# Designs tried in a protein design run: peptides against a protein of PDB entry 5FRP. Part 36

Target 1, 225 residues: chain A of PDB entry 5FRP
Amino acid sequence: VEWTESIPQIIATREDISKELNQALAKTFIDSDPRVRRTSVMIFNKVPVTEIWKNITNKAIYTSLLHLAREKHKEVRELCINTMAKFYSNSLNEIERTYQNKEIWEIIDTIPSTLYNLYYINDLNINEQVDSVIFEYLLPFEPDNDKRVHRLLTVLSHFDKKAFTSFFAFNARQIKISFAISKYIDFSKFLNNQESMSSSQGPIVMNKYNQTLQWLASGLSDSTK

## One batch from the design tools (peptide; made by RFdiffusion4, then SolubleMPNN)

Design b1_p12_5_s3 (from b1_p12_5, 4 letters changed)
Fold by OpenDDE base, seed 5:
Structure b1_p12_5_s3 (fold): chain B 225 residues (1-225), chain A 12 residues (1-12)
Amino acid sequence: as target 1 above (225 residues)
Amino acid sequence: DEIPELFQKLLD
């Protein structure tokens, strides 16, 4: 009987301790030292998703994680972008939606919008990274049509207006890139044929090839920066 | 997966 009576107090104490730990962790995400912020983000990379959902219950931590995607420190920002995308994907795959975790899911469901909104920064390095995480984590290759559509609908269901606009712009750009690559291949094949190069069309195709190559290259970030 | 040092310190 005494043991039973102590259980509520123990649970309450445990909850209090958990709350304090979460509050302490929340402070590390906004620490002035980038190394501290980096270490905080790494928790989401090194700890299994199920354990994170179980032990990190302070909403402020998740909100802070998302905010770091726009941080000034490049290394922390890049790490954060990869981390949140992967965490989103893992959560969709491994975490059930319950009444208890509803508030956290409301934040996690905004990760796609957060990522797509990064395109408005107009930074080529950020754009390339966002492109990569979209294909790897948000909308990965899925041969099953039903699963692919379900994932797409899940990603889009919580888009804000800006993210939705960015989504369409991204897709339009991808179509253009695909078309340009196809042309590049065709031009390359033509130019590799000696008879074709000696024809009257040779110089014309060479010019188009160079233009296509220049266009494709213009979309790449400077690797030296 | 190894738990980051920061997280381990919080659990302690």
Scores: peptide ipSAE 0.041, ipTM 0.767, DockQ to the pose 0.014
Fold by OpenDDE base, seed 3:
Structure b1_p12_5_s3 (fold): chain B 225 residues (1-225), chain A 12 residues (1-12)
Amino acid sequence: as target 1 above (225 residues)
Amino acid sequence: DEIPELFQKLLD
């Protein structure tokens, strides 16, 4: 009977500890030292998504995570972009929407919009990373048509106007890239044939081949930057 | 790496 009377006190203590932990973590995400911010982001990579949702209840932490996508420190920014995309995908797969977690979901649902808005920075490195996380985490390959459509609708349903515009631009670019790759393959086949190279079409195809390569390369980031 | 480890320990 005595142990039963202690339960409310234990619960209260646990709640207090959880609150203090959340407050402490919130501070680390806005720390002036990029190493501290990096470590904070890594929590979302190392801790299972279900445990994150259960124990991190301070919405400021999630908001701060999203803001790091535009921070000045390159390493932290890149880590953050990958982390939030992965976290979004894992959350969709493993976390149910409830009344209790509604406020957190309202923030998490803005991750796709946050990522697509990064295209407006017009940085090739950022663009390449956003492209990668879109295919890996936001809109991954899904053979089931219904699931694929559902995921797409989920992603789009929380877009702001700018993100939606960026989405269309992205898709248009992907179509162009696909077409360019197809052309590259055709031109390569042609140029690998000696008879074709010696024909009147040889120089023309060579020129088109080079143009195609240049166009494809222009969309890639500089690895030295 | 310190904070993530600490956090995980608190969850155990």
Scores: peptide ipSAE 0.040, ipTM 0.765, DockQ to the pose 0.014
Fold by OpenDDE base, seed 4:
Structure b1_p12_5_s3 (fold): chain B 225 residues (1-225), chain A 12 residues (1-12)
Amino acid sequence: as target 1 above (225 residues)
Amino acid sequence: DEIPELFQKLLD
């Protein structure tokens, strides 16, 4: 743990990291101690993306990072999901695609697919996190239309079949959520009016209101779990 | 008060 904790500083201060260090770092990602794994993931969070690409040359490290997205330890998993999404976004923005880094890019380009595939775990907490990182890092708000489209195409270009399916399901769900929210607002306005509530439509709207709320709530995980 | 169009559709 202590050794791994020192890695960010080493990367930040050294021009080159030895092959041996890369190999050692690779081992920390698969360490039995979740604290070690956590610390390993934090390297990608603490070190600038340009320095990571420069100094982390062992592709196994990147592969292992992606694997941690599905590990059972909640804290490490959550950290990994956020970290890899952010790293992906930063890489797209700051790292050029060259012949030399092609192998690493091949791995990094699978991050979107890796994340979207997490929906198949059918865990509401994971789903919420994936939703969050998609909007924050994978497909963030971009006012430039060309850039936005380019990002979208980049994200989709390496999707597997499952990821595509998940992508469409996600989008469909978002549309449904938006619609439900609109309904909720309308129903709320209606019910807030005493005359409307006392009308023959009052009970009907109340029922629909409750159904809408229930539907919206069903998509939320228990934060205590 | 007029019921919004979306709301009306839900009532139908």
Scores: peptide ipSAE 0.006, ipTM 0.331, DockQ to the pose 0.030
Fold by OpenDDE base, seed 2:
Structure b1_p12_5_s3 (fold): chain B 225 residues (1-225), chain A 12 residues (1-12)
Amino acid sequence: as target 1 above (225 residues)
Amino acid sequence: DEIPELFQKLLD
């Protein structure tokens, strides 16, 4: 953590040093050692977004960051997914679009599509993580309707066809989950009432309750994996 | 180069 904070200071010292450091950083993102890659991603996680945009000017670094979303090493991949989502959100909130940074923004604007495309891997752990970062960073809760719409349009504006498909599937799934939770609550209330349990519908509701629980549980990733 | 080496040392 301490060393990451020193990086922007070093980069800002001299233009020539900045260039060399950017080149070095670009290499670390594609290093064969996952520990090196992890540390590199952590720079984006720990350094303020404004400092990253100011000092990291090699677009290859950003491209490489996005590529790590599909990396084989689980820890690095998970870190990368969380990092890029957060970085995207912070960038939208804090970084102005200028002529000078347009090339970087072109890459950053693909982050939502990159994340939604991860659903096609059909991995429950990845799906769960993508769900999480969507709610936390891409489309966070916003009470202002206009801001919500603006964010949504921004996120969708650079989607490819596959990302759109995933988006709609995601939303449909969320609706189903919500419905299932509502049913679960209703069934639970019913089953907690002794009079209701003694009724002819008791066993039927019990079965539906169990089915609902099973369905909800099936959507959860294995924490041991 | 000195800078890349220094950078790597920071990452270690």
Scores: peptide ipSAE 0.022, ipTM 0.608, DockQ to the pose 0.013

Design b1_p12_5_s4 (from b1_p12_5, 8 letters changed)
Fold by OpenDDE base, seed 5:
Structure b1_p12_5_s4 (fold): chain B 225 residues (1-225), chain A 12 residues (1-12)
Amino acid sequence: as target 1 above (225 residues)
Amino acid sequence: DEIPPLLQELLN
């Protein structure tokens, strides 16, 4: 554990990390001690993305990181999911695609698919976390249309069939939520008008409002918690 | 590939 904790500093300060160090680090990701695995994941949070790409050249490390998304230990898994999503986003923003780093990018490009595949675990908490990282890191708000489309295409370009299915499911839900929110707003405006409430439509709209609110409460809780 | 219940709910 102590050794692993020292790695971030080493990576941040040295331009050349030995092959041996990379091999040793790779082993920490599959260590039986969850604390070791956790510490290993934290390297990706503590070290700048540019330094990670420069110094961590062992493919097994990246592959192992992705594998931890299905970790049995909850804390490690949750950390890993957040970490890999953030790392993916940072990589897209800061790392140029070159011939030299092509093999690593081939792994990193599968992060979105890896994350979307987590929906197949059928765990509510995992689903909520995946929802969160999608909005925060994978497909964040982007006002520039070209950038947004490019990002989306990048994310989708390495999806497997399962990931696509999850993606469509997710988006379908988002559309429904959006529609429900729109209805909620309209109903709220109506209900805030005394004249409207006194009309024959008052009770009807109130009922619809309540139904919409109930649906939102049940649906949004899964995405916001 | 079987779609799990929670994911199926999202599709629905």
Scores: peptide ipSAE 0.119, ipTM 0.816, DockQ to the pose 0.555; fails the geometry check
Fold by OpenDDE base, seed 3:
Structure b1_p12_5_s4 (fold): chain B 225 residues (1-225), chain A 12 residues (1-12)
Amino acid sequence: as target 1 above (225 residues)
Amino acid sequence: DEIPPLLQELLN
């Protein structure tokens, strides 16, 4: 653990990271101690993306990182999901595609598919996290239409069939949520009017309001888990 | 291949 914790500083200060160091780092991603695995993932958060691409040349490290998205240890898994999504976004923004880094890009380009496939785990907490990283890192807000479309196409270009299915489901849910929120607002306005509440429609709207609220709440994960 | 219940709910 102590050794692994020193790696970010080494990478940040030196441009000539040895092959031996890369090999040693690769082993930490599959270490039996979850603390070691966690620390290894944190390297991708503490070191600038440009330095990672320069110094981490062992493709096995990147493959192992992606594999940790399905890690049994919850804390490591959650950290990995956020880390790989952020790393993907940063890579798209800052790393040029060259002949030399082609093999690494082939792995990195699968991150979106890897993330969307997590919906098949059937875990509400994981689903919520995937939703979050999609909005924050995979398909962030972009006012430029051309850039937004280009980003979308980039994300989709490496999808497998399962990822596409998840993608469509995600988008369909967003539409439904939007509709539900609109109804919630309308019902709220109605219920805040005394004359409306005293009308024959009062109880009906109250019931619809409660149903809408319940539906919206059902999409939230259990914060205690 | 099988669609999990939570994902199926999103599709409905």
Scores: peptide ipSAE 0.138, ipTM 0.826, DockQ to the pose 0.619; fails the geometry check
Fold by OpenDDE base, seed 1:
Structure b1_p12_5_s4 (fold): chain B 225 residues (1-225), chain A 12 residues (1-12)
Amino acid sequence: as target 1 above (225 residues)
Amino acid sequence: DEIPPLLQELLN
């Protein structure tokens, strides 16, 4: 009988420990030391997504993670952006939506909007990083049409007005890039033909080729910065 | 809200 009476206490103790751990972890995300904040973000990279969802139940932790996307410390910010995008993708792939985790999903579902809103910071490096994580994690290649559409709808379903604006801007840019690349290829083929180069069109195509390259290059951040 | 220059470039 005595052992039975101890079980609720043990359960309560474990819950308390879990709560305490969550509370302690929540504090680390707002720590003044960027190394501490970095370490906290790394938890989401090192621990499997299923274990994160199981053990991290404090909503404040997830909210704080998202806030670090605008972190002043560059390294922490960059890490956070990659981490939250990856975590979003992994969550969509591996975590079922249940009544118990609904509140966490409400936060996680805002990750795409959070990322697309980063375009408003007007920072080229941030823009490039956001572009990268969109292709890698938010809207990855998916040959199945139904899955692709479902993923897209999931991503868009929690967009605010700013995120939609960024989304359309991004897509418009991609279309233009695709067109520019196509032109680049055509011009390159032309320029590789000696007969074509010797024609009256040679100088014209060369000029267009250079303009195309310049335009493509202008969309890239300086790798030295 | 005002669209920042880099984002505006994406729209153009």
Scores: peptide ipSAE 0.146, ipTM 0.828, DockQ to the pose 0.633; fails the geometry check
Fold by OpenDDE base, seed 2:
Structure b1_p12_5_s4 (fold): chain B 225 residues (1-225), chain A 12 residues (1-12)
Amino acid sequence: as target 1 above (225 residues)
Amino acid sequence: DEIPPLLQELLN
């Protein structure tokens, strides 16, 4: 009887503790020290997605995470971009949508739009990172057509206008890259044939080959920066 | 909203 009477108090206490912890955690995401912010982001990488959803109930934490995608500190920003993309993917795979977690999902569902909007920063390094996380986490390879389509629709369902623009630009570029690679292969084969190189088309193909390489290379960021 | 140069290049 005594333990039964204590249960409500225990639950209440636990709730209070949880609230305090969430509030404290929320503050760390906006801390002036980038090391603190980094550590906070890493929580999303170290803790299983199911536990994150269970224990982090303050929506401000999730919104703050998303804001760090535009962080001035490069290391924190890069970590955040990878983290939120992965978290999004894991959430889609492992977390069910319920009435209780609806508010959090409303935030999480904006991650794709948040990421695609990063193309507007006009930074080549950021663009490459966004490209990478799109292929790895947002729209990964999926052999099942139905699952692939469903995932795509989910990703697009919360896009703003800017995100759609970026999306179309991204896809257009992928087509061009594919075509360029195909040409590169053809040119390479041609150039490896001595008879072909001795022909009147030899110099022309060489020039096209070089142009293709230059174009492909121009899309790559400087790894030293 | 102005499309930045790098993004515009993707559209071309």
Scores: peptide ipSAE 0.135, ipTM 0.823, DockQ to the pose 0.636; fails the geometry check

Design b1_p12_6_s1 (from b1_p12_6, 8 letters changed)
Fold by OpenDDE base, seed 2:
Structure b1_p12_6_s1 (fold): chain B 225 residues (1-225), chain A 12 residues (1-12)
Amino acid sequence: as target 1 above (225 residues)
Amino acid sequence: EKSIYEKELEKW
């Protein structure tokens, strides 16, 4: 653990990290101790993306990072998901595609697919986290239409079939959520009107309100778990 | 295997 904690400083201060150091770092991502794995993931958060690409040249490190997205240890997994999404976004923004870094980009370009595939785990907490990182890092708000489309195409260009399916399902869900919220608001207004509640439609709208609320709530993770 | 979101879409 102590050795791994020193790595961010080493990467920040040295222009050339030895092959041996890269190999040693690669081993920490598969260490049996989750604290070691966590510390290893944190390197990608503590070190600027440009320095990571410059100094971490062992492709096994990047591959191992992506594998931790399915880690059994909750804290490590959650950290990894956030880290890899952020790293992907930063890489797209700051790292030029060259012949020398092509092999690393081939791995990094699979991050969106890796994330969208996590929806198949069918865990509400994981789903919520993936939703969050999609909006924050993968497909962030971009007012420029050309940039937004280019980013979208980049993200989609390396999707597998499952990722595409999840992508379409995700988008369809967003539309449905929006519609449900709109209905919830309308029903709430209706129910807050005494005249409307006294009408023959009062009980019917109450039932629809409850159903809508239940549906909205069922799609949310329990923050206590 | 279908994701939760795919399953939700089928319920509508």
Scores: peptide ipSAE 0.314, ipTM 0.872, DockQ to the pose 0.840
Fold by OpenDDE base, seed 1:
Structure b1_p12_6_s1 (fold): chain B 225 residues (1-225), chain A 12 residues (1-12)
Amino acid sequence: as target 1 above (225 residues)
Amino acid sequence: EKSIYEKELEKW
């Protein structure tokens, strides 16, 4: 009979400890020191996704993580963007949707929208990073068509209007980039031929080549910034 | 407000 009375106290104590730990952790995400915020974000990188979902039950932590994507501190922001994208991907792969974790999933499912909304900041470095994490984590290469479609639908299902707009613009841009690269190659081949260069078309193609190159370059972040 | 990508699409 004595063991039955101790079980509720142990459960209550563990819940209280877990709650306190979660509350303490939640405070670190909004700490004034960027080093503290960085360390907090790193938890999501160092701890397996399954353990995160098990032990971090405070919604505020996940919400705060997403907010750091727009943080002023560059290093913390960049870390956060990579972390949240990776965490999203890992969650989709490893975490089942249950009634108990539904509220956390409601937050996590907004990560793609959060990332696509970063394109409205109009920062080339941020854009490049978002491009990278989209291809690496959000919409990775998947040869299985059904899995690929399911993943895509999952990503899109929680988009806000701005995210959809950015998504369509992004894809349209990719098509244009592909076309521009194709033209760049064609022009390069033409210009590498001496007979072609000496023709009446030589100067015209050279101009188109330069325009194409300039357009392609303008879409790339300055690695020196 | 248009994103950079939306603006780039308009320039093409």
Scores: peptide ipSAE 0.307, ipTM 0.869, DockQ to the pose 0.862
Fold by OpenDDE base, seed 3:
Structure b1_p12_6_s1 (fold): chain B 225 residues (1-225), chain A 12 residues (1-12)
Amino acid sequence: as target 1 above (225 residues)
Amino acid sequence: EKSIYEKELEKW
């Protein structure tokens, strides 16, 4: 009987400790020291996704993680973008949707929208990073058509208007890039043929080649910046 | 505000 009476107190104590820990952790994400913020983000990389979902129950932590995608500190921002994308993918793969974790899922489900909204910052480095994490984590290669469609629908189902707009723009750009690359190849082949270059079309194709290169280059970030 | 990708599409 005495043992049974102690159980509620133990549970309450654990809950309090867990709450305190979560509150303490939440503060680290908004710490003025970027090293602290970085360390906090790294928790999501070092700890298995299942353990994160189990132990991190304060929704403010997840919200703060997402906010760091717009962090001024470049290293923290870049880490955060990669981390949240990976965490999203891992969560989809490993975490079931339950009543208990619904509130956290509501936040996690906004990660794709958060990432696609980064395109509106109009920073080429950020754009390239977002492109990378989309292909690596959000919409990875999947040979199974049904799985691909399901994943796509999951990603899109929580988009805001801006995310949809950027998504469509992104896809349209990919098609154009593909077309431009194909033209680049064709022009290159033409230019490598001496007979073709000596023709009346030589200068015309050279101009088109240069225009194509310029367009392709304009979409690339300077790796030195 | 339009994204860079939206702007690029307009130039194409």
Scores: peptide ipSAE 0.306, ipTM 0.869, DockQ to the pose 0.883
Fold by OpenDDE base, seed 5:
Structure b1_p12_6_s1 (fold): chain B 225 residues (1-225), chain A 12 residues (1-12)
Amino acid sequence: as target 1 above (225 residues)
Amino acid sequence: EKSIYEKELEKW
């Protein structure tokens, strides 16, 4: 752990990280101790993206980072998901595609697919986190249409079949959620009106209200977990 | 294998 914690400083101070150091770092991502794995992931958060790309040249490190998205240890997994999404976004913004970094980009370009594939785990907590990082890092709000489209195309260009399916399902769900929320509001207003509740429609709207709530709630993780 | 979101869409 202590050794791994020193890596950010080493990367910041040294222009050339030895092959040996890269190999050693790669091993930390698959260490049996979750604390070591966590610390390793944190390197990507503590070190500027430009410095990471310069100094971390071992492909295995990036591949291992992506594998941690399916980590059994919740904290490490959650950290990894946030880290890889942020790193992807920062890389797109700050790192030029060159011949020299092509092999690393081939890995980094799979981050979107990796994230969208997490929806197939069918874990509500994971789903919520992936939703969050998609909106924050992967497909952030961009007022410039050309930039937004370019970003979207970049994200989609490396999707596998499952990622595409998940992407479409996700988007369809968002539309339905929006609709359901709108209906929830309408039903709530109706139910808060005494005259409306006393009408023949009162019980019908109450039922629809309950169904809407149930559907909305079913898509949310347990806040206690 | 279907995601939760795909399953939810089928229930709607």
Scores: peptide ipSAE 0.314, ipTM 0.873, DockQ to the pose 0.889

Design b1_p12_6_s2 (from b1_p12_6, 7 letters changed)
Fold by OpenDDE base, seed 4:
Structure b1_p12_6_s2 (fold): chain B 225 residues (1-225), chain A 12 residues (1-12)
Amino acid sequence: as target 1 above (225 residues)
Amino acid sequence: MKSIYELELEKW
């Protein structure tokens, strides 16, 4: 753990991380101790993306990072999902594609697929996290239409078949959620009116409100679990 | 009630 914690400082102070250090770092991503794995992932959060790309040249590190998105340890998984999504976004913004970094880009370009494939685990906590990182990092709101479309096409260009299926399902879900929220608002407005509540429609709308609320809630993670 | 996620993944 302590050695891994020192790596960000080493990267910040040294222009050249040896091949041996890269190999040693690669081992920490697959360590049996989740604390070591966690600390390894944190390197990507503590070190600027440009310095990561410059100094971390072992492709096994990136592959292992992506693999951790499916690990059993919740905290490490959650950290990894956030980290890899952020790293992907930062890489797209700050790292030029060159012949020299092509092999790493081939791995990084699979991050969107890796994330969308997490929906197949069918875990509400994972789903919520994936939703979050999609909107925050993969497909953030971009007011410029050309940039937004370019980003979307970039994300989709490396999708595997499963990721495409998940993407379409995701979008279909968003439409349904939007509709349900709209109905929830309508029912809430109706029920907030005392005259409407006392009407013959009051109980009917209350039932629909509750059904809509239950449906919306069923898609949310249990914060207690 | 199936989660919203389950319902969408089963349709594809």
Scores: peptide ipSAE 0.012, ipTM 0.536, DockQ to the pose 0.175
Fold by OpenDDE base, seed 5:
Structure b1_p12_6_s2 (fold): chain B 225 residues (1-225), chain A 12 residues (1-12)
Amino acid sequence: as target 1 above (225 residues)
Amino acid sequence: MKSIYELELEKW
């Protein structure tokens, strides 16, 4: 752990990270101790993206980072999902594509597919986290149409078949959620009116309200777990 | 295993 925690400082102070150091760092991502794996992922959060790309040249590190998205240890997985999404976004913004970094880009370009493929695990906590990182890092709100389209095309450019299917399902879900929220609001407005609540429609709307609420709730993770 | 998304699409 302590050795891995020193790596950000080493990267900041040394321009020549040895092949041996990169190999040693690669091993920390697959360490049996989840604290070591966690600390390894944190390097990507503590070190500027430009310095990561400059100094971390072992492709196995990036591959291992992506594998940690399916980590059994919840905290490490959650950290990894956030980290890889953020790192992808920062890399798109700050790192030029060159011949020298092509092999690393080939791995980084699979991050969107890796994230969308997590929906197949069918875990509500993972789904919620993936939803969050999509809107925060992969496909953030962009008012410029050209930039928004370019970003979307970039994200989709390396999708596998499963990721495409997941992407379409995601968008379909967003429409359904939007509709359900709209209905929830409508039913709430109706039920907040005493005359409406006392009407023959009151019990019917109450039932629909409860069904809508239950449906919305069933798609959310238990925030207490 | 069909994703929950595939199962929900079949219910509507």
Scores: peptide ipSAE 0.019, ipTM 0.540, DockQ to the pose 0.505
Fold by OpenDDE base, seed 3:
Structure b1_p12_6_s2 (fold): chain B 225 residues (1-225), chain A 12 residues (1-12)
Amino acid sequence: as target 1 above (225 residues)
Amino acid sequence: MKSIYELELEKW
């Protein structure tokens, strides 16, 4: 743990990380101790993206980072999902594609697929986290249409077949959620009117309201689990 | 649980 915690400082002070150090760092991502793995992931949060790309040249580190998105340890997994999404976005914004960094880009370009493929785990907490990182880092709100389309095309350009399927399912789910929320609001407005509530439609709308609420709730994670 | 489509078909 202590050695891994020193790595950000080493990266900040050294122009070139030795091959040996990169190999040693790669081992920390697959360490049996989740604290070591956590600390390894934190390097990507503590070190600027430009310095990561400059100093971390071992492909195994990036592949191991992506693999941690599926690990059993919840905290490490959650950290990894956020970290890789953020790292992807920052890389797109700050790192030029060159011949020298091509092999790392080939891995980084799979981050969107890796994230969308997490929906196949069918865990509500993971789904919520993936939803969050999609909107925060992968496909953030962009008012410029051309920039938004360009970003979308970039994200989709390296999708595997499963990720495309997941992407379409995601969008279909968003439309359904939007519709359900709209209906929830309509029913709430109706039920908030005393005259409407006392009408013959009151019980019918109350039933629809409850069904809509239950449907919305069934898609939400339990924050206590 | 009725699908969202079933909620749509219950015409208001």
Scores: peptide ipSAE 0.016, ipTM 0.519, DockQ to the pose 0.076
Fold by OpenDDE base, seed 1:
Structure b1_p12_6_s2 (fold): chain B 225 residues (1-225), chain A 12 residues (1-12)
Amino acid sequence: as target 1 above (225 residues)
Amino acid sequence: MKSIYELELEKW
């Protein structure tokens, strides 16, 4: 753990990160101790993306990072999902594609597929986290149409078949959620009017309101679990 | 519990 915790400082102070150091670091991502794995993932959060790409040249590290998205240890997994999504976005924004970094890009370009494939685990906490990182890092709000389309095409360009299926399911779900929220608002407006609530429609709308609310709630993770 | 799809079809 202590050695791994020192790596960000080493990267910040040294320009000559040895092959041996990269190999040693690669081993920490697959360490039996989840604390070591956690600390390894944290390197990607503590070190600027440009310095990561410059100094971390062992492709096994990036591959191992992606594998940790399916980690059994909840904290490590959650950290990894956020880290890899952020790292992907930062890499797209700050790292040029060159011949020298091609092999690493081939791994990094699979991050979107890796994330969308997590929906198949069918865990509400994972789903919520994946939803979050999609909107925060993969497909952030972009008012410029050309930039938005370019980002979308970039994200989709390396999708596997399962990721495409998941992507379409995700979008279909978003439409349903949008509709449900709209109805929730409409029912709320109706029920907030005393005359409307006291009308013959009041009980009917109340029932629809409760059903809509329950449906919306059923798709949310339990923050206590 | 009616699905959200069923709620959509009820045109309310």
Scores: peptide ipSAE 0.017, ipTM 0.523, DockQ to the pose 0.078; fails the geometry check

